# Peptides against a protein of PDB entry 3PBP, part 95

Target 1, 203 residues: chain A of PDB entry 3PBP
Amino acid sequence: LNEKDLNLILNKSLVMYESLDSTTDVIVKRNVIKQLQFVSKLHENWNSRFGKVDIQKEYRLAKVQGPFTINPFPGELYDYTATNIATILIDNGQNEIVCVSFDDGSLILLFKDLEMSMSWDVDNYVYNNSLVLIERVKLQREIKSLITLPEQLGKLYVISDNIIQQVNFMSWASTLSKCINESDLNPLAGLKFESKLEDIATI
Target 2, 203 residues: chain A of PDB entry 3PBP as posed
Amino acid sequence: LNEKDLNLILNKSLVMYESLDSTTDVIVKRNVIKQLQFVSKLHENWNSRFGKVDIQKEYRLAKVQGPFTINPFPGELYDYTATNIATILIDNGQNEIVCVSFDDGSLILLFKDLEMSMSWDVDNYVYNNSLVLIERVKLQREIKSLITLPEQLGKLYVISDNIIQQVNFMSWASTLSKSINESDLNPLAGLKFESKLEDIATI

## One batch from the design tools (peptide; made by RFdiffusion4, then SolubleMPNN)

Design b2_p15_4_s3 (from b2_p15_4, 8 letters changed)
Fold by OpenDDE base, seed 4:
Structure b2_p15_4_s3 (fold): chain B 203 residues (1-203), chain A 15 residues (1-15)
Amino acid sequence: as target 1 above (203 residues)
Amino acid sequence: SIKQQIGDFLIERAK
């Protein structure tokens, strides 16, 4: 079992969890939750033991080179280290939000206001010259990993030591997507950029 | 571009 396989299993488990509803058999629901808890714990342990990517090093290098800037950058985070990076699709047109986690337990949600493609592959980080701060979410937890599922728009899963949480930002991302696709800024007026945080499972 | 305008909007919002 390697990290890639474990990630795949985790993703499948998350998909199964999201498929649960009020009509789901209690036993099935319990089993899916237990599976998610178990796999999430394994994933966390794996990352802690074998898969720590020094994102801060890459971030710093990118910053020195100039191709990666965050505006505004929260002053409170200047002394903290970025720990994880993820991109989350907000529509089927390849519009995405960038999320960066920090070792203070914060998440920042970022908008790419330039048309350059961005990739956050471990082996190939492609940076955008400009990222704009949308929202800061304070989890107050040690973030072990960030998981996104392509079929789940505007959802980010955060794995910490004892819990998996979902950050859902479709409340504002749907509007943002519309603005981009229709080239109309008007819907942004009065929009609150507040994501919903939900506990998915204790691990 | 629309994305740049959105970016500007988001920056101004923070002020």
Scores: peptide ipSAE 0.669, ipTM 0.965, DockQ to the pose 0.401
Fold by OpenDDE base, seed 1:
Structure b2_p15_4_s3 (fold): chain B 203 residues (1-203), chain A 15 residues (1-15)
Amino acid sequence: as target 1 above (203 residues)
Amino acid sequence: SIKQQIGDFLIERAK
C-alpha cells in the first residue's frame, strides 16, 4: 500500500462508518468499527513513521483494502488521492448519496447498491459492499472541505481556497429516490445525471 | 433488490 491507497481505504472506512445507523446490524457495526480503528492506526503510523501499529488478532483477519469497491473507478483518478468524504440525504427515507473528493479537484457521487461490512471472523471472510459511480464533477480546485446540511436534501457545499460552491443533484436524486421508494427502475430511463454547480460565496 | 438493480443500471449506462 502506498499513501494514496491508504487514504482511499481510510475514506472508504469512513463512508462505512458514516452509514451506520440505529438499524444497522450489530455484526456490521463491529466490523466497521474494527476496520476504521485498524486503518486509522495504519494511517497514524504511516504519518509518524515512528509508531508501532498495535493490531489486535482480529485486525489481522481482515483485508486492509476494506469492504468497499467503487464501480467503475474513473481511470483518471488512479493517480490522485481522496481528500474528503460526505454523505448527503436525498429523501426522508434515509436514502443517501456518498461523495468523495480528490486532490485533482474532482468530486465523485456514489450510490450504495450493496452494504455489507467486511468480516473479522475467522470463519467468515465476506467483502460484499459496493459503491456505484453516478457522476464525476470536475471542479479543478483544491477542495478543503465538504459540508452537508440535513435540512437541505441533495445539496453539497464545497469549500475551496477562495469560494464556496453548491452542488445540487436533486435534478436526478429525486428520481432516484422515487425509484427506490417505488421499486421501479423505469423513471431512470433517459435521466441525465448532471448536477448543478453554483457559486455561493467568495472567501 | 431495487438498489442492486439501480446499481446495475448505473454501471451499464457508463459502458
Scores: peptide ipSAE 0.690, ipTM 0.963, DockQ to the pose 0.572
Fold by OpenDDE base, seed 5:
Structure b2_p15_4_s3 (fold): chain B 203 residues (1-203), chain A 15 residues (1-15)
Amino acid sequence: as target 1 above (203 residues)
Amino acid sequence: SIKQQIGDFLIERAK
């Protein structure tokens, strides 16, 4: 079993969990939940053994010469390290949100407001990818992994030591998608950018 | 672009 296989199994387990409804047999529900718990625990152990991806250097250096700039960057996170990154689709038209986790247990949700521009000078590669802060979610947990499922729009799964949580931001992302697709900013007026956090399974 | 305008909006709302 390698990391890729484990992620695939985890994703499959999450999909199965989300497929559960009121008509699902109790035995099936129990089995799916048990499977999810087991696989999640394995995933957590895997991440602990192989270490965290240090994304901090890449994100912090990006303001001037780095691959991306976050605006505004939360001042409270300057002393913390980015641990995970994920991209979440918000519609079927390839609009997406970027999420970055930090070792303080925070998630930041980011909007790509510019297309990737590459300026090539023979001696200097300037990569500028603009990211705009939408929301900060404070989980106050050690985040081990971020999981996204392409078929689940606007949903992010956060794996911590003892729990799997779902972050659902379709409450605002659906409006954002509409604004992009219709080229109309009006629906953003008065919109609250507050994601829903839900516990889905204990590890 | 609309995305840039959205970005500007998101920045301004935080002020």
Scores: peptide ipSAE 0.660, ipTM 0.965, DockQ to the pose 0.429
Fold by OpenDDE base, seed 3:
Structure b2_p15_4_s3 (fold): chain B 203 residues (1-203), chain A 15 residues (1-15)
Amino acid sequence: as target 1 above (203 residues)
Amino acid sequence: SIKQQIGDFLIERAK
């Protein structure tokens, strides 16, 4: 994927926020729709005045019917609002990482530790309410969009005002995937959960 | 489950 192709994909993705019929790429469209639906639901619930204050060990982002709880929730983010969400595949077996962005420019990478899969079906919308914090990445930028490409495992593209950045977490996600698939926790011992950040393009 | 164990591991490492 060259810079031009990336820009094209990003532009198409951004246009999809405005018009769902703007692209013929079904896979990309599906991902964008899922993200949009999740963000919309998150925002709707985040701004809801009806908060369930049941702050157990897990922080519930959405007060009423939040799509998920995060454990632990970074205390520094309590005063900030979630702005975007993305789901990133880490293998071909449907193991995924969830990423949430905040208006302070932070990204949190989250693990779904429940076996129940999240359903994006409008008629059967099911939340996975348990998310575990893996890593916080501080970008210190206004995050406009999060983009994932299905052919690029463990990679997240972050669009800000003037730059596109790639977050690559395959350094640890490959091990995580292995642990899940082999039902072996041992490889996680001593593993550093540090993603790589790279500037991709100026926009 | 293995996912739950991973979750627990991730939580414990943060303490």
Scores: peptide ipSAE 0.689, ipTM 0.963, DockQ to the pose 0.477

Design b2_p15_4_s4 (from b2_p15_4, 7 letters changed)
Fold by OpenDDE base, seed 2:
Structure b2_p15_4_s4 (fold): chain B 203 residues (1-203), chain A 15 residues (1-15)
Amino acid sequence: as target 1 above (203 residues)
Amino acid sequence: SIKEQIGEFLVERAK
């Protein structure tokens, strides 16, 4: 993590925060606020150690995720609660992976196999987004926020109380992107869906 | 669609 990366993370967090309003989903609102809080703390620590970092503000909207259904849902997570959600681009053609964190310290990486559609219940019409499990990453930490950088494809930054970690899944996401873009499933055969975890910085 | 097929593949992989 360098000054440029920190600025990008902070800018993204600020933009997301600014997008919040009274109609924003409560869970999304809480997650965005948490992101801003912890990134701000990191920024303060950085300034104390390396000098002041100037922020060049960017403007883009955050996407709201959900409602969604995960299939299969990991049985081990039935007793745990989702805490954060993020969307990570894997190419420049708008293909993306969804990540959900849980209060057991797990991350699940999910594939959107369908566009959001309307479904019928007995008495209600509901919108549903289909998500398919790709990988579970066990961090065994209290996950405070999930950060993505638009310039860094297939990378997720996980913030806990004392550390920022990077999850890099381009080892398999590049192949997945190719499969989507070329409409060919063959490259998926034998592919290992194992992400790389790396410590980036201490908070 | 290709995405649906990928989804099916991923589900079957997990079984």
Scores: peptide ipSAE 0.683, ipTM 0.962, DockQ to the pose 0.464
Fold by OpenDDE base, seed 5:
Structure b2_p15_4_s4 (fold): chain B 203 residues (1-203), chain A 15 residues (1-15)
Amino acid sequence: as target 1 above (203 residues)
Amino acid sequence: SIKEQIGEFLVERAK
């Protein structure tokens, strides 16, 4: 078993969990939950033994200084380090949200308002990737991994030492998607950018 | 572009 295989099993377990509904047999529900808990524990142990999947890259760079510019960058995070990054689809048209985690237990949800641009002038290399802050979610946990499932729009799974949590931002992302696809800003008026946080399973 | 306008909106709302 390697990290890739473990992640695949974890993803499969998460998909199975999300497939549970009111019509699902009680025994099936129990088994799926047990499986998820088991795999989650394995994932925790893996991260502890073999190191965290930390990017440890700063995304607070100016346009001309680095690949990413986050605007605005939360001042409270200046002293903290980015640990993980994930991209979450919000529709079937390839619109997406970028999420970055920090070692203080914060998540920032980001919007790509510009296409990536790159200049290959040897004397003046420019890499530009503009990201706009949508929401900060404070988990106050050590975030070990961010998991996304392509078939689950607007959902991010956060794995910490003792719990798996789901961040669901479709409450605002559906509107955002509509705005993009219809080229209309009006639906954004009065929209609250507040994601739903839910505990899925204890590790 | 619409994305740029959305970006501007998102920045301004924080002020």
Scores: peptide ipSAE 0.661, ipTM 0.963, DockQ to the pose 0.405
Fold by OpenDDE base, seed 3:
Structure b2_p15_4_s4 (fold): chain B 203 residues (1-203), chain A 15 residues (1-15)
Amino acid sequence: as target 1 above (203 residues)
Amino acid sequence: SIKEQIGEFLVERAK
C-alpha cells in the first residue's frame, strides 16, 4: 500500500462517515459501519453518565446492555469524551483488539477477555461488555477517524487534521495471539505492551 | 478460559 492508495482509502472512509450509501469496498464499508454504530452507541452512553464510576478499577457505561466496561479505566481520561472506536484483527482466528480514542488525543487499546463474541447484527446486537486495558497511546491530536485494513493485522490508522499515523502493535499482539491460540500464558511474562507509532502521510 | 486469564494478567500488571 503506497501513500497514494492510503490517501484514497482514507478519503473514501471519510466520505463514508458522511454518506453510508457509498459504493466503496464492502469490507471497508463494513468496518466503517461497525465503527460508526459502536461510536454512536458509545456516545449515547457516554453522555448519559448515569451510575457510579470507579475510575481506578472499572468504567461502566450507564446502559444495562453496555456497550462495555473498561478495566482499569485510565483516571486521566475521566473528564474526556470517547470520540472513535475501532476493532483490529491480530490474527486470522478472529482475535481482536479494540481501540477507543478520546478528545484529549489519547488512544486506549483494549482486550476482550470474555469468550462471547460481539455481534454487530442490527437484529441481534450483542456487546462484549468486558474490556481490559492493554495500553494507552498519547497522540495529543484531535482524532478525526480510526481506520483498519483487514489485510493488515495489528495495525491502526489514525487520522487527525493534517496527518495520518499508523499504530502498530504486532510487537505484543503476535505474542498475545499465540497465547490465546496455544492456551499458554507464559509468553506474556515480561512482555512490553508498547506500540509503534509512525507518520504515514500529511494531508 | 485463557482469555479470562489473560485479562486477569493484564489487570494485575496495571497495579
Scores: peptide ipSAE 0.683, ipTM 0.962, DockQ to the pose 0.478
Fold by OpenDDE base, seed 4:
Structure b2_p15_4_s4 (fold): chain B 203 residues (1-203), chain A 15 residues (1-15)
Amino acid sequence: as target 1 above (203 residues)
Amino acid sequence: SIKEQIGEFLVERAK
């Protein structure tokens, strides 16, 4: 990620936000707001000072309000441009996965490992500066947009030029949710963090 | 916290 990448994501997030209207589903609206808040805060904390960060293991953005870190950050993606960001609910609570797309056609699925004391809304925004890499999904397509639909937990829709694909990560996210909610790490042992990719429709 | 522990787990998994 670089400043240009963040600007791009921010702009896209703003466009999505501006597209909201009275007919927009409440969950969609909330997700867009969360995304905008997250990206805005990320942008605010952006500093060209990467410091002595091991690029292969960690990506960090730092400014006045503290660092934002993706750990580990895939070295292969360091020079690619982030194109979209989305947050996906994995349960009916507040547990979510962050997804970032890149112009090489990759998606990274990220876990927020810092506790949030408050919900993500307009009045109760909590910024998390720590993201942990769960999975990299290589789509090998130009990603136009990321969409999360209401009532579909652990599902991300990826729109490219000619196809809509679904990334379903409930195979591991259900377990992750359980671990969080029950405060038990044991179910993670041996768990494969492999999402299912499916073609939904040609467009 | 449990989330921090999960994070640590995920990081160690990548090594």
Scores: peptide ipSAE 0.684, ipTM 0.961, DockQ to the pose 0.489

Design b2_p15_5_s1 (from b2_p15_5, 7 letters changed)
Fold by OpenDDE base, seed 5:
Structure b2_p15_5_s1 (fold): chain B 203 residues (1-203), chain A 15 residues (1-15)
Amino acid sequence: as target 1 above (203 residues)
Amino acid sequence: SIKEQIGKFLIEKAK
């Protein structure tokens, strides 16, 4: 078993969990939950023994100075380091939200308002990827990994030491998707950009 | 573009 395989199993377990509904047999529910807990624990152990996969690269570089520009960048995060990045689909038309985690336990949800631009300068190239801050979610946990499932729009799974949490932002992302697809800003008026955080399973 | 406009909107909202 390697990290890739473990992640695949974890993802499968999460999908199974999300498939549970009121009509699901109690025994099936129990088994799925137990499986998820087991796999989650394995994931925790894996990270503790072999190190978590952290993206120690900074994603808050100024325009023209790096690949990413986050605007505005939360001042509280200046002293912290980005640890993970994920892209979450919000519709079937390839609209996406970018999420970056930090070592203070914060998540920032970001909107790509521009296409990536690239310029060449002699022996170097400069490119800019503009990201706009939508929401900051403070988990106050050590975030080990971010998981997204393509079939689950607007949902992000956050794995920490002791818990898997789901961040659901479809409350605002559905409206955002509509705005993009219909080229109409009006639905954004009065919209609250507040994601729902839910505990899925303890590890 | 609409995305640029959305971006501007979000930036203004964050102020």
Scores: peptide ipSAE 0.648, ipTM 0.959, DockQ to the pose 0.409
Fold by OpenDDE base, seed 4:
Parts: sequence; C-alpha cells; structure tokens
Structure b2_p15_5_s1 (fold): chain B 203 residues (1-203), chain A 15 residues (1-15)
Amino acid sequence: as target 1 above (203 residues)
Amino acid sequence: SIKEQIGKFLIEKAK
C-alpha cells in the first residue's frame, strides 16, 4: 500500500482506548498508550495553531474522516503505531515540516503540499491535510516525546528513555524554504534529503 | 502552486 491515512491510526487508537480494561493484554495496553500519545500531541499542535477543541470533537472527527494522508507511506511502517507528532519551522515565513514518530523508533519527515482545509460547524469541525514523505530517520529507540524550539529552525529534539537526540534537517530545509519563497523548483535538483542526527545529552 | 509542485517532485523522487 503506497498511501496511508493517519485517520486510521487515530480511529484505531480511540477505539482501542475505549475497549481498554483490566484484562487487556500488555501489548495492547502499550499500543493504546502510544496511540494516545499520538492523539495528545496532535491535539496539542492543533490547539496551538487553530484554537482549542475538546477531545470529543476530535474523537468524532477521527471516526468520520481523519486529518492526514501521507504519500508515499513507507511499507515498513504500515503495521507500526504512530506515537508523536511535531511541526518544525524552517523559516520565519511559517514554512514548516511535519514529523511523525513510530513505535519502531522511526521518524518520518513530511511536507505539507496543500493548504489545510478547515470547516467549523456547531457540533463538529472538519479538516483535511496532505503530507508528502521527505525522509525516514531510523533511531531504533523508544521515542517518548518530540520537542521543538521556535528559535531553532529545522531542528527537532527526540527524547527517549536514556538520551536526547537532535535531528537537524536544515541541510535540505534551507533549500526547500528558498524554493517555496521564490517559487523556484530548480534548487531541488540534486538535493539530498539527509538529516543530521546528534546525541545531545544522556538522561 | 509551488507547494503542489514540490510535492509532486518529492513523490517522483521516492519512486
């Protein structure tokens, strides 16, 4: 499958969360928690940018449509669970990269190639987003959280159990920013989409 | 749009 909608992940997470009880398998519990983390991060990002919405509205939205389509979606990640989402600014003009983490320790860096569609109604809201795969980074760690600092363009901090790592993608993001701002695709020719990974601190 | 064109470029590169 070349495309995957994050709505499937969201929907599954909510359904599983509702079914959680004392007899639930440990593996399932872990997955539910990870899925919930993803939803929480998505909610946080949404609220920060578009205003506050209650969890019930988000639940309804997830069941109805889901917000994200990723193309192409890495086949290796099809059965893994998304755990965190973050948005990283790459310039002062509000161009951004979306990052999603998975429970296999992978990060995918994504480009928003379409403007987000949003509709608000009395009882619900609808939004749609298109995401294009730029890069997959394999950390091989359990990712607890993703942190971004507004003053640090093109940098993502990944927190695992024992280490904080920095993903720096300004090597290609600066060019991407230029392409967007100047409406010129030429600089993308020959560009390598390879981020730099560095250990920042041991926890 | 330029963003759509970039998206298409990236998709083609991934093939």
Scores: peptide ipSAE 0.662, ipTM 0.956, DockQ to the pose 0.446
Fold by OpenDDE base, seed 2:
Structure b2_p15_5_s1 (fold): chain B 203 residues (1-203), chain A 15 residues (1-15)
Amino acid sequence: as target 1 above (203 residues)
Amino acid sequence: SIKEQIGKFLIEKAK
């Protein structure tokens, strides 16, 4: 983690916080606040060691809107609750991965295989987003927030009480992006969906 | 669509 990355993370957190209003979903509000709190703490620690860092303007928000269906849903997670959600760009053509965290410390990486659709129930209609499981990453930590940077494709930052970690999935996401953009499934054959986990900083 | 096909592929791989 360098000064530029820290500034981008903090700026994004601030922008997200500023977007909150009385109509904001409770889960979204909670996640944004938690993100800002922990990133602010990290920034404070950084300033204490290296001096003050100026924040540059950045305008990007997560675009995940429910409701969602996940297929397959990991059986091990049936007893746990989702805590955070984020979208990560994998190319400059608006292809993205969805990440959901759970209170067991797991992350699931998901693919949006369909556009938002309307389903009919007996009494009403419901919008639904289809998500397909790609990978489960077990962190064994209480996940406080998820952070993405628009300039860093295929990278997710996970904040817990004492550490920020990076999940890098470009090892497979680059191939996935190619498949989408070229309308060719062949490169998926034999592809290993395993992300790289790295500790970034203690907070 | 290609995305639908990818989705089906991933589902089958998870089995």
Scores: peptide ipSAE 0.662, ipTM 0.958, DockQ to the pose 0.463
Fold by OpenDDE base, seed 3:
Structure b2_p15_5_s1 (fold): chain B 203 residues (1-203), chain A 15 residues (1-15)
Amino acid sequence: as target 1 above (203 residues)
Amino acid sequence: SIKEQIGKFLIEKAK
């Protein structure tokens, strides 16, 4: 990820934010705002001179002060740059999956493993920079945008030049949500983190 | 926390 890419993502997020109006569903607004906040924080951290604590097993995407860390970062993506970021709700609470797309056509699905001291809705929250890799999905397409619908949990829509595809990860995200909510890791044993990909429409 | 434990689990699985 470089400054240009980050700016691109920020601009896209802003466009989405600007599309909001008084008739927009509250959950939609929340999702877009959260995405914008996330990207904004990334941007702030990118420009920030504040040092960040590095975890040995995590990969820093940029500077020592980089916006976030992914653990593990797929080695195959070292030569590629991030193009889009989205957050997807997996339940009606605060459990979310972060998705980052790359210019090789890959999607990485990420888990925020550190709890925030404050609610995401609070402006003075401490940003969580720790992201854990769940799954890599290879689409082999130029990804133009990522879209989420609040009424569709665990679903991500990927827009490329000629097609819209749906990534559905509720097969594992429902279990993940349960684990979080019930504070029980047992259901994760043997769980396959494999999302379903479906073509939705041709453009 | 449970989230931290999940994170650790996922990291180990990726190895």
Scores: peptide ipSAE 0.664, ipTM 0.957, DockQ to the pose 0.477

Design b2_p15_5_s2 (from b2_p15_5, 7 letters changed)
Fold by OpenDDE base, seed 4:
Structure b2_p15_5_s2 (fold): chain B 203 residues (1-203), chain A 15 residues (1-15)
Amino acid sequence: as target 1 above (203 residues)
Amino acid sequence: SIKEKIGEFLIERAK
C-alpha cells in the first residue's frame, strides 16, 4: 500500500459511510463504520510516520514574494506551523474554499479572491496568491490529515487522534457560491460564517 | 471582480 492507495480506500470508506441511512441493515452499518475506523487509523499512522506537510516556511517566504498570502493572518497562529492543506469544492462551477490546518489544532477556511490559481507542489491542491480568512475552527486536536470528496460539496473530513470529524460549511458556502455565480454581494449581509463540526467515527 | 469584492467584504468584516 502506498499513500495514494490508502487515500483512495479512505475516500471510498467515507463515501460508504455517508451512504448509510435509517433503512440500512445494522450489520452493514457496523461493517462500514468498522472499515472507516480501520482505514482512518491506518491513514493517521501513515501520516504520522511520513511526516506532515509543513508549509510554514513557504508561507513566511510568501509574505514577501511567495506564491500565496493570507489576509488577515490570525495573530494567534503566527508562531504555529501549518500542517495540512486542502481544497474543498462548494459548487459544481469549480468555486472552492481552501483549508489550512495548524499544529495547534486549528483550521482556517480561506477564500480565493483572485482568479489565477496554482497547483500545490506536494499535495497537488489548487491555490492562488491571495487568500482571505473566512473562519477559524479550533479543534484542539493533532490534525493528521485533511480529506475532501469531490461529490460532497462544502465538506471537509479531519483525521486526528482517535477520531474522524466532518467540517460542514455549506451553511455559508451555499450563499457564497450564489454571490459569486450571480455577481451579487447582498446575500452576504448578516451571514454568519460558522461551520458545523460533527464526529463521524472514533479511530 | 465579484471575487475581489467578496474578499474586501470578508476583510472589512474582521475589523
Scores: peptide ipSAE 0.686, ipTM 0.965, DockQ to the pose 0.384
Fold by OpenDDE base, seed 5:
Structure b2_p15_5_s2 (fold): chain B 203 residues (1-203), chain A 15 residues (1-15)
Amino acid sequence: as target 1 above (203 residues)
Amino acid sequence: SIKEKIGEFLIERAK
């Protein structure tokens, strides 16, 4: 079993979980939940064994010097390390939210407001990718991995040591998508950018 | 662009 296979089975387990409804047989529900718990534990063990990917140097860089600039960057996170990154689709038109996790247990949700730009100055490569802060979510737990499913718009799954949590931001992402697609800012007025956090399964 | 304007909006709301 490699990382790719483990991720695949975890994703399938999450999809199966999300397919559960009031008409689902109790035995089926139990089995799906049990499977999800088992696979999530395996995933956690995998991450613990190989360690976290430090993306601090790659994604938290100045606009002039690095590939990503986050504006504003939360001052509280300057002393912490970015651990995971994920992109979440918010519509079927390829609009995305970027999520970065930190080792303090924080998630930041980010908007790509500019197209990626590249330039060359002599032997120096300049890469610009602007990211704007939408929301900070404080989980106050060690984040092992971030999982997104392309068929589940505006949903992010966060795996920690003892739990899988779902972050659902469709409450504001649907409006954001509309604004982009219709080229209208008006719906943003008064919009609260607050995601919903739900416990999915214990590990 | 609309995305740029959205970005500006998101920054300004935090002030």
Scores: peptide ipSAE 0.670, ipTM 0.965, DockQ to the pose 0.413
Fold by OpenDDE base, seed 3:
Structure b2_p15_5_s2 (fold): chain B 203 residues (1-203), chain A 15 residues (1-15)
Amino acid sequence: as target 1 above (203 residues)
Amino acid sequence: SIKEKIGEFLIERAK
């Protein structure tokens, strides 16, 4: 991830934010705002000389003590640049998946594993820079945009030059949500973290 | 926390 790409992501997030109006659904507003906040904080941290808390065994992006850490970071993506970011709700609570796209045409789905750092409270915002890799999805397309609809849990829409595709990860995200809500790790045993990809429309 | 445990699980499965 370089500064140019980060700015691009920020600009895209701003455009989404600016598209909000008084008639926009509250959940949609919340999601867009959260995403914008995340990207904004990422941008802020990128420019900051002071990094976040270093977490062992994780890959720090951009620089030592960079704005966020992914664990593990896919080695194949080391030389590629992030192009888009999205946050997808997996339930009606606070549970979300972060998705980052790369210029090799891949998506990574990420889990925020630091509960205390997941606060979006305006009065006490804590940036969670710990991200755990769940799945890598290889699309082999130039990803132009990532879109999420809050009313559609666990679904991400990927826009490329000639197609819109849906990534559906509720097959595992529903279990993940259950584990969080019930404080039970057992259902994760043997769970396959494989998302479903479907073509939605040609462009 | 449960989220931290989930994170640990996700990391370990990748090894």
Scores: peptide ipSAE 0.693, ipTM 0.963, DockQ to the pose 0.475
Fold by OpenDDE base, seed 2:
Structure b2_p15_5_s2 (fold): chain B 203 residues (1-203), chain A 15 residues (1-15)
Amino acid sequence: as target 1 above (203 residues)
Amino acid sequence: SIKEKIGEFLIERAK
């Protein structure tokens, strides 16, 4: 993690925070606030060690989606609660992976195989987003925040109390992107969906 | 759609 990356993370967090309003889902609000708090703490720590880091504000929209269904849902997670959600770009054509964290320290990486659709129940109209399980990453940490950087494709930053870790899934996401863009499934044959985990910085 | 097919592939892979 360098100063530039830290600034980008902070900027992203600030933008997300600024997007909060009275209509924002309570879970989203909590996650964004927590993200900002932890990133701010990291920034303070960084400044104490290396001097003042200048922040250049960039305004970008964050997309939060829900409600959603996951298929298949990992049986091991039935007793656990989702804590955070993030969307990660895998190419410049707006293809994305969705990540959900759970309170057991797991991350699940999900594919959006359908556009958001409306379904009918007996008494209610519901909007549903279909998600398909790609990979489960077990961190065994209390996940506080999920951070993405728009210029870093296929990378997710996971913030815990004492550490920031990077999940890099471009090893398979590049192929997935190609499949989508070229409308060809063949490259998926034999593909291993295994992400790389790396420690970035201590908090 | 291609995305639907990819989804189906991913589901079948998990079986």
Scores: peptide ipSAE 0.693, ipTM 0.964, DockQ to the pose 0.449

